# Designs tried in a protein design run: peptides against a protein of PDB entry 6MBK. Part 230

Target 1, 240 residues: chain A of PDB entry 6MBK
Amino acid sequence: GFEMVNFKEEGFGLRATRDIKAEELFLWVPRKLLMTVESAKNSVLGPLYSQDRILQAMGNIALAFHLLCERASPNSFWQPYIQTLPSEYDTPLYFEEDEVRYLQSTQAIHDVFSQYKNTARQYAYFYKVIQTHPHANKLPLKDSFTYEDYRWAVSSVMTRQNQIPTEDGSRVTLALIPLWDMCNHTNGLITTGYNLEDDRCECVALQDFRAGEQIYIFYGTRSNAEFVIHSGFFFDNNSH

## One batch from the design tools (peptide; made by RFdiffusion4, then SolubleMPNN)

Design b2_p27_8_s2 (from b2_p27_8, 14 letters changed)
Fold by OpenDDE base, seed 5:
Structure b2_p27_8_s2 (fold): chain B 240 residues (1-240), chain A 27 residues (1-27)
Amino acid sequence: as target 1 above (240 residues)
Amino acid sequence: GMQKKRYPGLSNEEKAKKLREAEELAA
């Protein structure tokens, strides 16, 4: 087993409650528990999704709006998950003006400026859509869609989105994976896959973990710039 | 792959400094 713990340096993570062996299947999450582009299409967002080309083309934005709609819904199935999400992020989208200046001496500054510009443009576009589109009237965020809301949702998706297969395995889609996305990063190999037969995400242990140890996973090959911009952290021992 | 969590342990200034150092090492 494992438990969610707030670690001082890493924030929330998973801690082993028993010894876990390398390659042991210790964590799985059924499709029905995931927030996916498909669950967004099947939600109150569905009618708007079916008519907006940007939502259709950009699954990450569809997930961001799905997250906002579910957050604004007191009876949402995902409320327990949403309550575990940070209220703010350590990504450059949350930097103060003076803090952005620290990045001016880095090559990352160009990607940061692009992210600011894209996020602002997307917000302006969707603000207009929410105000004017007939199918937006049913959205619980209709009267309360701020830049701060959008920044939070985009940052939540940016830091947590995953590719998974569709139900028939014919295509890939995007998903947020509750509980599993609490694992923090370490160097290693990808140890998470999707079992189509059982229709679930499956995570095997990267290494032996003793009872009381934090359970880490490998997020994939990323530069420190990518980790800072898209995940909000710098990894000192990054092999990439 | 999963894009995951932040390490709140470093200040934004420290993150920027470490990025500069990493860029210098990669150059």
Scores: peptide ipSAE 0.490, ipTM 0.852, DockQ to the pose 0.333; fails the geometry check
Fold by OpenDDE base, seed 4:
Structure b2_p27_8_s2 (fold): chain B 240 residues (1-240), chain A 27 residues (1-27)
Amino acid sequence: as target 1 above (240 residues)
Amino acid sequence: GMQKKRYPGLSNEEKAKKLREAEELAA
């Protein structure tokens, strides 16, 4: 077992409530609990999604809007999860002026500016869509869609999106994985996979954890956990 | 403290490309 704990320096994380052995399946999250592109399509966002080509083409943006819609919905199933998300991020979209100035001497500045520009353009586009599109009228964010909201949602998705198989296993889709994504990072191997038979995300322990210890996982070299479709867990030994 | 964040899943270039493609399809 594990419990969610707010660690003083690391924020929210998972703590073992018992001894957990390496390779033990200690955490699983059924598909029905995930925020996916499919759940976005099946939500209040669905009608707009069906009409907006950008939402259809960019699953990460679809997830961002799904996240915003659910956040704005008091009775959303995902409220407990959303409340655990940071209010701000250390992503380029949140860099302070001094940080940006520092980066001007680096190649990273181009990526930062690109991200700013792209995000601003996306916001402007979707602001217009939300204001004018008939299927946007019922969105709970209709009158409260700010750049800050969009920046937050995009950053949330950017830092937490994962690739999972579709229900039939024929394709990959994007998902936010509640509870699992609360694990803080350590170096190691990817120990998360998707079990299609049981239709759930599964995480095995990277190492032994004692009762009371924080449970860490390896995020990999990217924000997206790469699930091996039909092959179980993916073990990446790439240096992080 | 902020929870450690994972790296971005898509590069800015990839995001920009997808956005452009979507915009072109909408145009």
Scores: peptide ipSAE 0.018, ipTM 0.573, DockQ to the pose 0.036; fails the geometry check
Fold by OpenDDE base, seed 3:
Structure b2_p27_8_s2 (fold): chain B 240 residues (1-240), chain A 27 residues (1-27)
Amino acid sequence: as target 1 above (240 residues)
Amino acid sequence: GMQKKRYPGLSNEEKAKKLREAEELAA
């Protein structure tokens, strides 16, 4: 077993409530609990998705709008998950102007500027779409779509998106994985996969964890620049 | 790849400093 705990240095994470052995399947999340591009298509966003080429082409944006629609829906199945998400992020999209200047002496600044431009352009585009498209009238965000909303949703997806197979296993799609995405990062190997037979995301333990220890996972091969820009943290002793 | 949860704790200035230091060491 495990529990969600607020750690002093890492923020919220998962703590083992019993000894967990390396390679033990300790956590799984069925597809029905995931926020996916497929669930976005099957939601109130579906009609707009079917008519907007950018939503269709960019699964991360589809997930961002799915998050916004579900957040604005009091009866959303994902409300408990959405309430666990940070209200703000430590990614450069949330930096003040003076804080962006700290990055000017880094190579990362180019990617940061690209992120700003892309996010702003996307917001401007979708603001117009939401205001003018007939299928947007049913969206709960119709009258409340701010840049801050979009920034939050994009950042939520950017920091938490995962690749999973489609229901038929024919393609790869994007998903947010509740509970599992509470695990903080450490060096190691990818220990999360998708079991198509049981239609669930599965996580095995990277190492032995004792009762009371934080459960870490490996987020994948990333530089610290990528971690700062896309996840909002610097990882000391990064092996990559 | 999978993108996941952040670490809070370091200031944005410290993150930038650490990035610079890492870049200098890699050069």
Scores: peptide ipSAE 0.543, ipTM 0.858, DockQ to the pose 0.321; fails the geometry check
Fold by OpenDDE base, seed 1:
Structure b2_p27_8_s2 (fold): chain B 240 residues (1-240), chain A 27 residues (1-27)
Amino acid sequence: as target 1 above (240 residues)
Amino acid sequence: GMQKKRYPGLSNEEKAKKLREAEELAA
């Protein structure tokens, strides 16, 4: 009922191939297709994860390393998904020095500087871990772990991470949701949930979409500053 | 929370300008 299309202004998105009615369940993604903290733990990263407190405490970093390991693995199940990800992002981590100066007159600059500082510190920490930790020897990152690699992975996760329930439903964890994360943002209500009985993410249509129309979802209530910093876009019609 | 995709439509300068304008309106 939909296809991936490169839209001129929004980049890649989903387009309806048939009429979709409001509240229709048009898209679902089973847990087994998600990149999760659990799948990271069950991957080649698992031994390192079990011994590194930062990976254990920060699911977003675990996902970033999982993404890098899978990207470096030609036979990864997620290669088709990873290939759809942007090579670069519009997030402040990709701003040139002169472009960062445009933000100096904004309150957002403080969050941007914090992000730079945190990302640089994390990279320095994990560079040392990858070079020295015994369980890092089997990682495809051992011989090639650059700041650019880390920046890309962090930005990929930052722009696309979602909260989902754990398999037992007892707590929340983080996931990248292939195909679904191709939907661009519009004003409205949250129309994505997790069905624990069927163990899948489910997305219902925010509104009626005709064949040929782009399918939008609501990402949640966020300021334009949050959208610029964490998602790399400004939304002119933001209701918040 | 759900995270957003990239909108390549605005320059970084334009984004910064619009953020300033939004902050001025909220002050």
Scores: peptide ipSAE 0.492, ipTM 0.826, DockQ to the pose 0.321; fails the geometry check

Design b2_p27_8_s3 (from b2_p27_8, 11 letters changed)
Fold by OpenDDE base, seed 2:
Structure b2_p27_8_s3 (fold): chain B 240 residues (1-240), chain A 27 residues (1-27)
Amino acid sequence: as target 1 above (240 residues)
Amino acid sequence: MEQKKRYPGKSRKEKAKLLREEEEKAK
């Protein structure tokens, strides 16, 4: 019912291959296909996760390292997904000094600087952890962990992380949702949920989409500052 | 659920400028 396409202005997105009606369940992604904190715990990262308080406390960082480990694993189940991810992002972590200067007079600059500071601190911390922790020895990134790697992973997670319920539904956890996260943003309503009975993410169409049209979803109520900082795009017709 | 994606149609610089302009208009 859809295919991945590189659109001129939006980059990669999903295009309908048939007519899709509003509210039609056109896309679902089972939990087993998601990159989650749980899958991170069950991966080669698991032993380190179990011993590092930061990984345990910050699911987004756990996902970042999970992503790096899987990227470095040729036989990773998620290789097809990882290969669809951008090599670089348009989030502030990738801004050059001259580009950041445009934000100096904005309120957003404070969030940007905080992000720089936090990311740098995290990298420094985990560089040491990877070099010294016994459970880091088997990580595929042991001998190749640069700031660029970390920046990419953090940015990947920042731009794509979602909250989903745990398997038992008692709590929420973080996940990357392959295929679904290819949908670009438009104004509207949230049309994605999690079906616990079938243990899958479910997306219904925001509107009618004709064959050949790009399928958009609503990312939620966010300002353009939030979109730029956390998603790397400015939405011209933002209603918020 | 929140989805996050980049729009490569605008440069990083342009995105920064647009954000600045938007905030300036809001003042």
Scores: peptide ipSAE 0.512, ipTM 0.885, DockQ to the pose 0.385; fails the geometry check
Fold by OpenDDE base, seed 1:
Structure b2_p27_8_s3 (fold): chain B 240 residues (1-240), chain A 27 residues (1-27)
Amino acid sequence: as target 1 above (240 residues)
Amino acid sequence: MEQKKRYPGKSRKEKAKLLREEEEKAK
């Protein structure tokens, strides 16, 4: 009922191949297809994860390293997904000095600087961990862990991470949701949930979409500052 | 669920400029 298309302004998105009615369940993604903190723990990263406090405490960083390990693995199950990810992002971590200067008088500048400091600190920490930790020798990134790699992974996770329930539904965890995360943003209501019975993410149509139309979802109530800083886009018709 | 996407139609500079302008208008 949909296909991935590269749109001029929005980049990659989903286009309807048939008429889709509002509230129709048109897209679902089983847990087994997701990149999650759990899948990170069960990967080559697992031994290091089990011994590093930051990886254990910060699921977003665990996902970032999981993404890097899988990207470096030619036979990774997630290669088709990873290939759909941008090589660069429009988040502040990719801003040039002259671009950052436009934000100097804004409230956003504080969050931007915080992001720079945190990312740099994390990279320095994990560079040392990768160089010295015994379990890091098994990682495909052992000899090729650069700031650019880390920046990309952090940005990928920042722009695409979602909360989902654990398998038992007792708590929430973080996940990247392939295919679904290709949907671009529009004003509306949250139309994606998790079906624990079928163990899958489910997305219902926000509105009627005709064949050939781009399928949009609502990312949630966020300001343009939040969209620029965390998602790398400015939404002209933002109602929030 | 937190959802995020990139809109490459606008440059980084333009996005930063628009964000500044929006904050200025809100004052």
Scores: peptide ipSAE 0.503, ipTM 0.886, DockQ to the pose 0.388; fails the geometry check
Fold by OpenDDE base, seed 4:
Structure b2_p27_8_s3 (fold): chain B 240 residues (1-240), chain A 27 residues (1-27)
Amino acid sequence: as target 1 above (240 residues)
Amino acid sequence: MEQKKRYPGKSRKEKAKLLREEEEKAK
């Protein structure tokens, strides 16, 4: 029904291989394929997670470290997914000084500066943790944890994290959703949900897509400031 | 669910510039 394609303007996305009708369930991803806080707990990161309060309190950071650990693991189940991730992002964490200058006169600059400060502080904290904590010794990133690594992981999670229910449906947790997160954004309505009965993320088509057309989804109501800061793109003719 | 994707068609500088211009127009 669809294939991954590298589009010139949008980068990687999904293209329909057949006609897809509006509201058709064309894509689903079972929980077992997701990178979640729970999968992080069950990974090589688990022992450290159980001992570090920041990892426990901040699911996005847990996902970032989970992503780094799995990236550094040749036999990781998620290697095929990780290989589809950009090596760099267009989030402010990757902006050069001259690029940041354009934002200095905007309201967004405060969020950007906050992001810089938070990311730097987190890196400094976890660099020490990785170097000194006993449960960090077995992590594949032990001897190669750089700011660039952390920046990449944080940006990956920031641009791709989603809320999903826990297995029992009692709480909300964070997840990266392989394949689905390849869909690019367009104006519209949310068409992705979680089916607890089948324990899977489900995406229905926002509109009719003909064979050969790119499949778009709606990322949610966001300003271009939010899109630039958190997703690394500016959306022309944003309806929100 | 919120999805976040990168659009590499525009440079970082262009994205920053466009954001500034949009905010300036909104004032």
Scores: peptide ipSAE 0.501, ipTM 0.887, DockQ to the pose 0.383; fails the geometry check
Fold by OpenDDE base, seed 5:
Structure b2_p27_8_s3 (fold): chain B 240 residues (1-240), chain A 27 residues (1-27)
Amino acid sequence: as target 1 above (240 residues)
Amino acid sequence: MEQKKRYPGKSRKEKAKLLREEEEKAK
């Protein structure tokens, strides 16, 4: 019903291979295919996770390290997904000095500076953890953990993290959702949910999509400042 | 569920400029 296509302006996205009707369930992703905080805990990162308070408290960082560990693992189940991720992002973490200057007069600059500060501090902290913690010895990152690596992972998670229920539905956790996260943004309504009975993420079509059309989803109510800072794009027709 | 993605069609500089312009227009 769809295929991954590199669109010139939007980058990679999904294109319909057949007509899809509004509200049609066209895409679902089982939990077992997701990169989650739980899958991070069950990975080589698990022992360190169990002993590091920051990893436990900040699911996004746990996902970032999970992503880095899996990227460094040639036999990782998620290699096909990881290979679809951008090598760089257009979030402020990748801005050059001249590019940041354009934001100096904006309200967004404060969030940008906070992002820089937080990311740098996190990197410094975890660099020490990776070098000194006994459970970090098994991580494929021990000998290769640069700020660029961390920036990439943090940016990947920041641009793609989603909240999903735990398996028992009692709590909310964070996940990266392969294939689904290839959909680009448009104005509309949230059309993705989680089916606990079938234990899968389900996406219904926001509108009718004809064969050959790009399939868009609504990322939620966000300003362009939020889109630039957290997703690395500016949406010209943003309703918010 | 919310999704986030990159639009490579605009440069980082352009995105920054557009954001600035949008905020200026909103004042």
Scores: peptide ipSAE 0.499, ipTM 0.885, DockQ to the pose 0.386; fails the geometry check

Design b2_p27_8_s4 (from b2_p27_8, 16 letters changed)
Fold by OpenDDE base, seed 5:
Structure b2_p27_8_s4 (fold): chain B 240 residues (1-240), chain A 27 residues (1-27)
Amino acid sequence: as target 1 above (240 residues)
Amino acid sequence: PEQKKRYPGLSNEEKAKKLAELEKLEK
């Protein structure tokens, strides 16, 4: 097994409670536990989703609004998951002006500015939508939709979104994967897949982990710039 | 799956500086 632990330098992660062997299937998450674009469509957001072209075109924004709606819903099935999410992120969207200035000489600054611009524009657009669209009236966030809320939701999705197959396997959709997304990053190979037969996300161990060791996964091939901008961390031993 | 880790041990300034230094080394 494994348990969620707060590691001082790495934040929350998963720790092995027993010896886990390399390639052992140690973690699986059924589709029904995932926050997906489909679950967003089936939620209180569904009516608005069906009418808004941006929500339909941008699954990450759909997930962000789904996350906000569920956070604002005390009886949400995902409350236990949402409570594990950071209240703030270490991504550039949370940088102070002086911190952003250190990036001015980097190539990353263009992506940072694009992120600011896009996030601000999306917020302004959806603020108007939430205030004026009939299907927004039932959203629990209608009377409380700040830039800080949107920044948080966008950052949550940006740092945790995954591609999974649709239920019929015909296309790819986006999902947040509770519990699994608590694994911290290390160099290696992708060890997570989706089992369509069992309709679940499956993670096999990247290496042997002893009882008491932190369980790491590989997030994929990313530069330190991509990790800083999209994940809010710098990985000193990055092989890419 | 695209997981993204927090290193609460590094300030945003330190992350930015490290990134700036890394890009200088890659040039």
Scores: peptide ipSAE 0.399, ipTM 0.808, DockQ to the pose 0.382; fails the geometry check
Fold by OpenDDE base, seed 4:
Structure b2_p27_8_s4 (fold): chain B 240 residues (1-240), chain A 27 residues (1-27)
Amino acid sequence: as target 1 above (240 residues)
Amino acid sequence: PEQKKRYPGLSNEEKAKKLAELEKLEK
């Protein structure tokens, strides 16, 4: 098995409670436990989703709003998961002005500025939608929707979104994968897939892990710029 | 998951500096 642990240097992660062998299926998460675009459609957000073209076109934004709605819902099925999420992130959306200045000479600065611009525009748009759209009246966000809320949700999704197949397997959609997304990054190969027969995300061990060791996964081939911008960390030993 | 920091101990400033240094080495 494994357990969630707050590592001093890595933050929250998964620790093995027994020896796990390489390629062992140690973790699986059924679709019903995922936060997906489909679950967003089936939630209190569903009526608004059906009427808003941006929510329909941008699955990441749909997930962000789904996350916000569920966070604001005390009886949400996902409360235990949401409580494991950081209250703030280390992505550029949370950088101070002086911290952003260090990026001015980088190519990354353009992506950072794009994120600021996009998130601000999206917030302004959805603030108006929440205030004026009839289907927004039942949203728990109706009386409280701040930029900080939106920044948090966007950052949560940006740092944790995954592609999974739709229920019928015909398309790909976006999902947050509870528990699995607690695994920190290391060099290696993708060891997570989706089992359509059992309708679940499956993760096999990247390597042997001993009892008491942190369980790492490979997030995929990304540059340090991509890790900083989209995941909020710099990986010193990046092989890519 | 995208956000899991192997080195969450780095400040945003340190991350930014390291990224800037890395890009200088690539030029």
Scores: peptide ipSAE 0.403, ipTM 0.812, DockQ to the pose 0.369; fails the geometry check
Fold by OpenDDE base, seed 2:
Structure b2_p27_8_s4 (fold): chain B 240 residues (1-240), chain A 27 residues (1-27)
Amino acid sequence: as target 1 above (240 residues)
Amino acid sequence: PEQKKRYPGLSNEEKAKKLAELEKLEK
């Protein structure tokens, strides 16, 4: 039905290998394939998670550390997914000083500075935790935890995190959704949901896609500032 | 999905400039 392709202007995306009709369920991802806060709790990170209030309170940070632990684990189930992730991102956390200067007169600059401060503070905190906490000793990142690692993980999560229901549907949790997160953005309506009965993320086609066409999804109502800051792209035809 | 990365064909500088221009137009 689809394949991962590197598009020149959009980077990696999904291309239809057959005609896909509007509203057709063309892509689904079972919970077991997702990187979630729950999978983080059930991983080597679990013992540390159970004792660190920040990891417990901030699911995005839990996912970031989960991603780092799995990246450092050669036998990780998620290695094929992690290998599809960019080595660097186009978010403001990777902006050069001169690039940030162009944002000085924008409202976005405050969010950018907040990201810098928060990311730096979090790194400093967790560096200490990893060095001193007993449950950090078995983490594969124990002896290799740089700001670059943390920036990458935070940016990976920031650009790709999704809300999904817990297994019982009682709460909302955060997840990275492999393969599906390769879809690039276009204007439209949300066409992704979670099927609790089948315990999977489901994506239906926003429109008809012909064989050979790129498959787009709508990321939700966001400003260009939000897309630049949180997703690393500017969308010229943004309807919002 | 709440947040996905799309690789723009634009440089970081170009994105920043476009955002700055957009905000100027919205004022």
Scores: peptide ipSAE 0.407, ipTM 0.810, DockQ to the pose 0.361; fails the geometry check
Fold by OpenDDE base, seed 1:
Structure b2_p27_8_s4 (fold): chain B 240 residues (1-240), chain A 27 residues (1-27)
Amino acid sequence: as target 1 above (240 residues)
Amino acid sequence: PEQKKRYPGLSNEEKAKKLAELEKLEK
């Protein structure tokens, strides 16, 4: 029932290829297809992860490094997914100085500056780790780790990370969900869950979609400030 | 997914201006 399409005004999204009814399970993604903190631990990053406290404490950073390692690996299972990701983002980390100035009188400016400071500090820390840590020698990014790389990975994770249960269901972890994350946002209710029995993410239709219509999901209750800062878009019809 | 550009047609400047306008209305 769906295909990836580049919409003129919305960028890449999913389009229905048949009529989909409200509450119909139209999309599911097994855990094995997800990029997760667990898959990061099981990758070439695993040895470094096991010895770095920041990677262990911050799942979003672990995902960012996992994404960078897989992007640098021509034979990565996730190459088809990674190729669908934007090369640049519309988040504040990509704003020009003059664009940031428009936010000076907003509360959002504090979050923007925090992102800049945190991202820069993390980059400086991990640059040193990659240069000096013995387990970093196996990473495909060993000799090519720029701020631009890190900014891209952080932005990719920031804009696409999701909470899912661990394999045993005892806690939550972070994941990137291929295909599903192509759905654009609309007002409504959360229609995505995790089926632990089948070990997959499941998405049911928010409403009826006709063949040829774009399939939207609800990202959750967020302000336009949160959408701009964390997702890089402004939603004119935001109900919140 | 956090970054789904509903309105990729808006420049970063336009997004920033719209945010600034919204915050002024909420005060």
Scores: peptide ipSAE 0.407, ipTM 0.809, DockQ to the pose 0.386; fails the geometry check

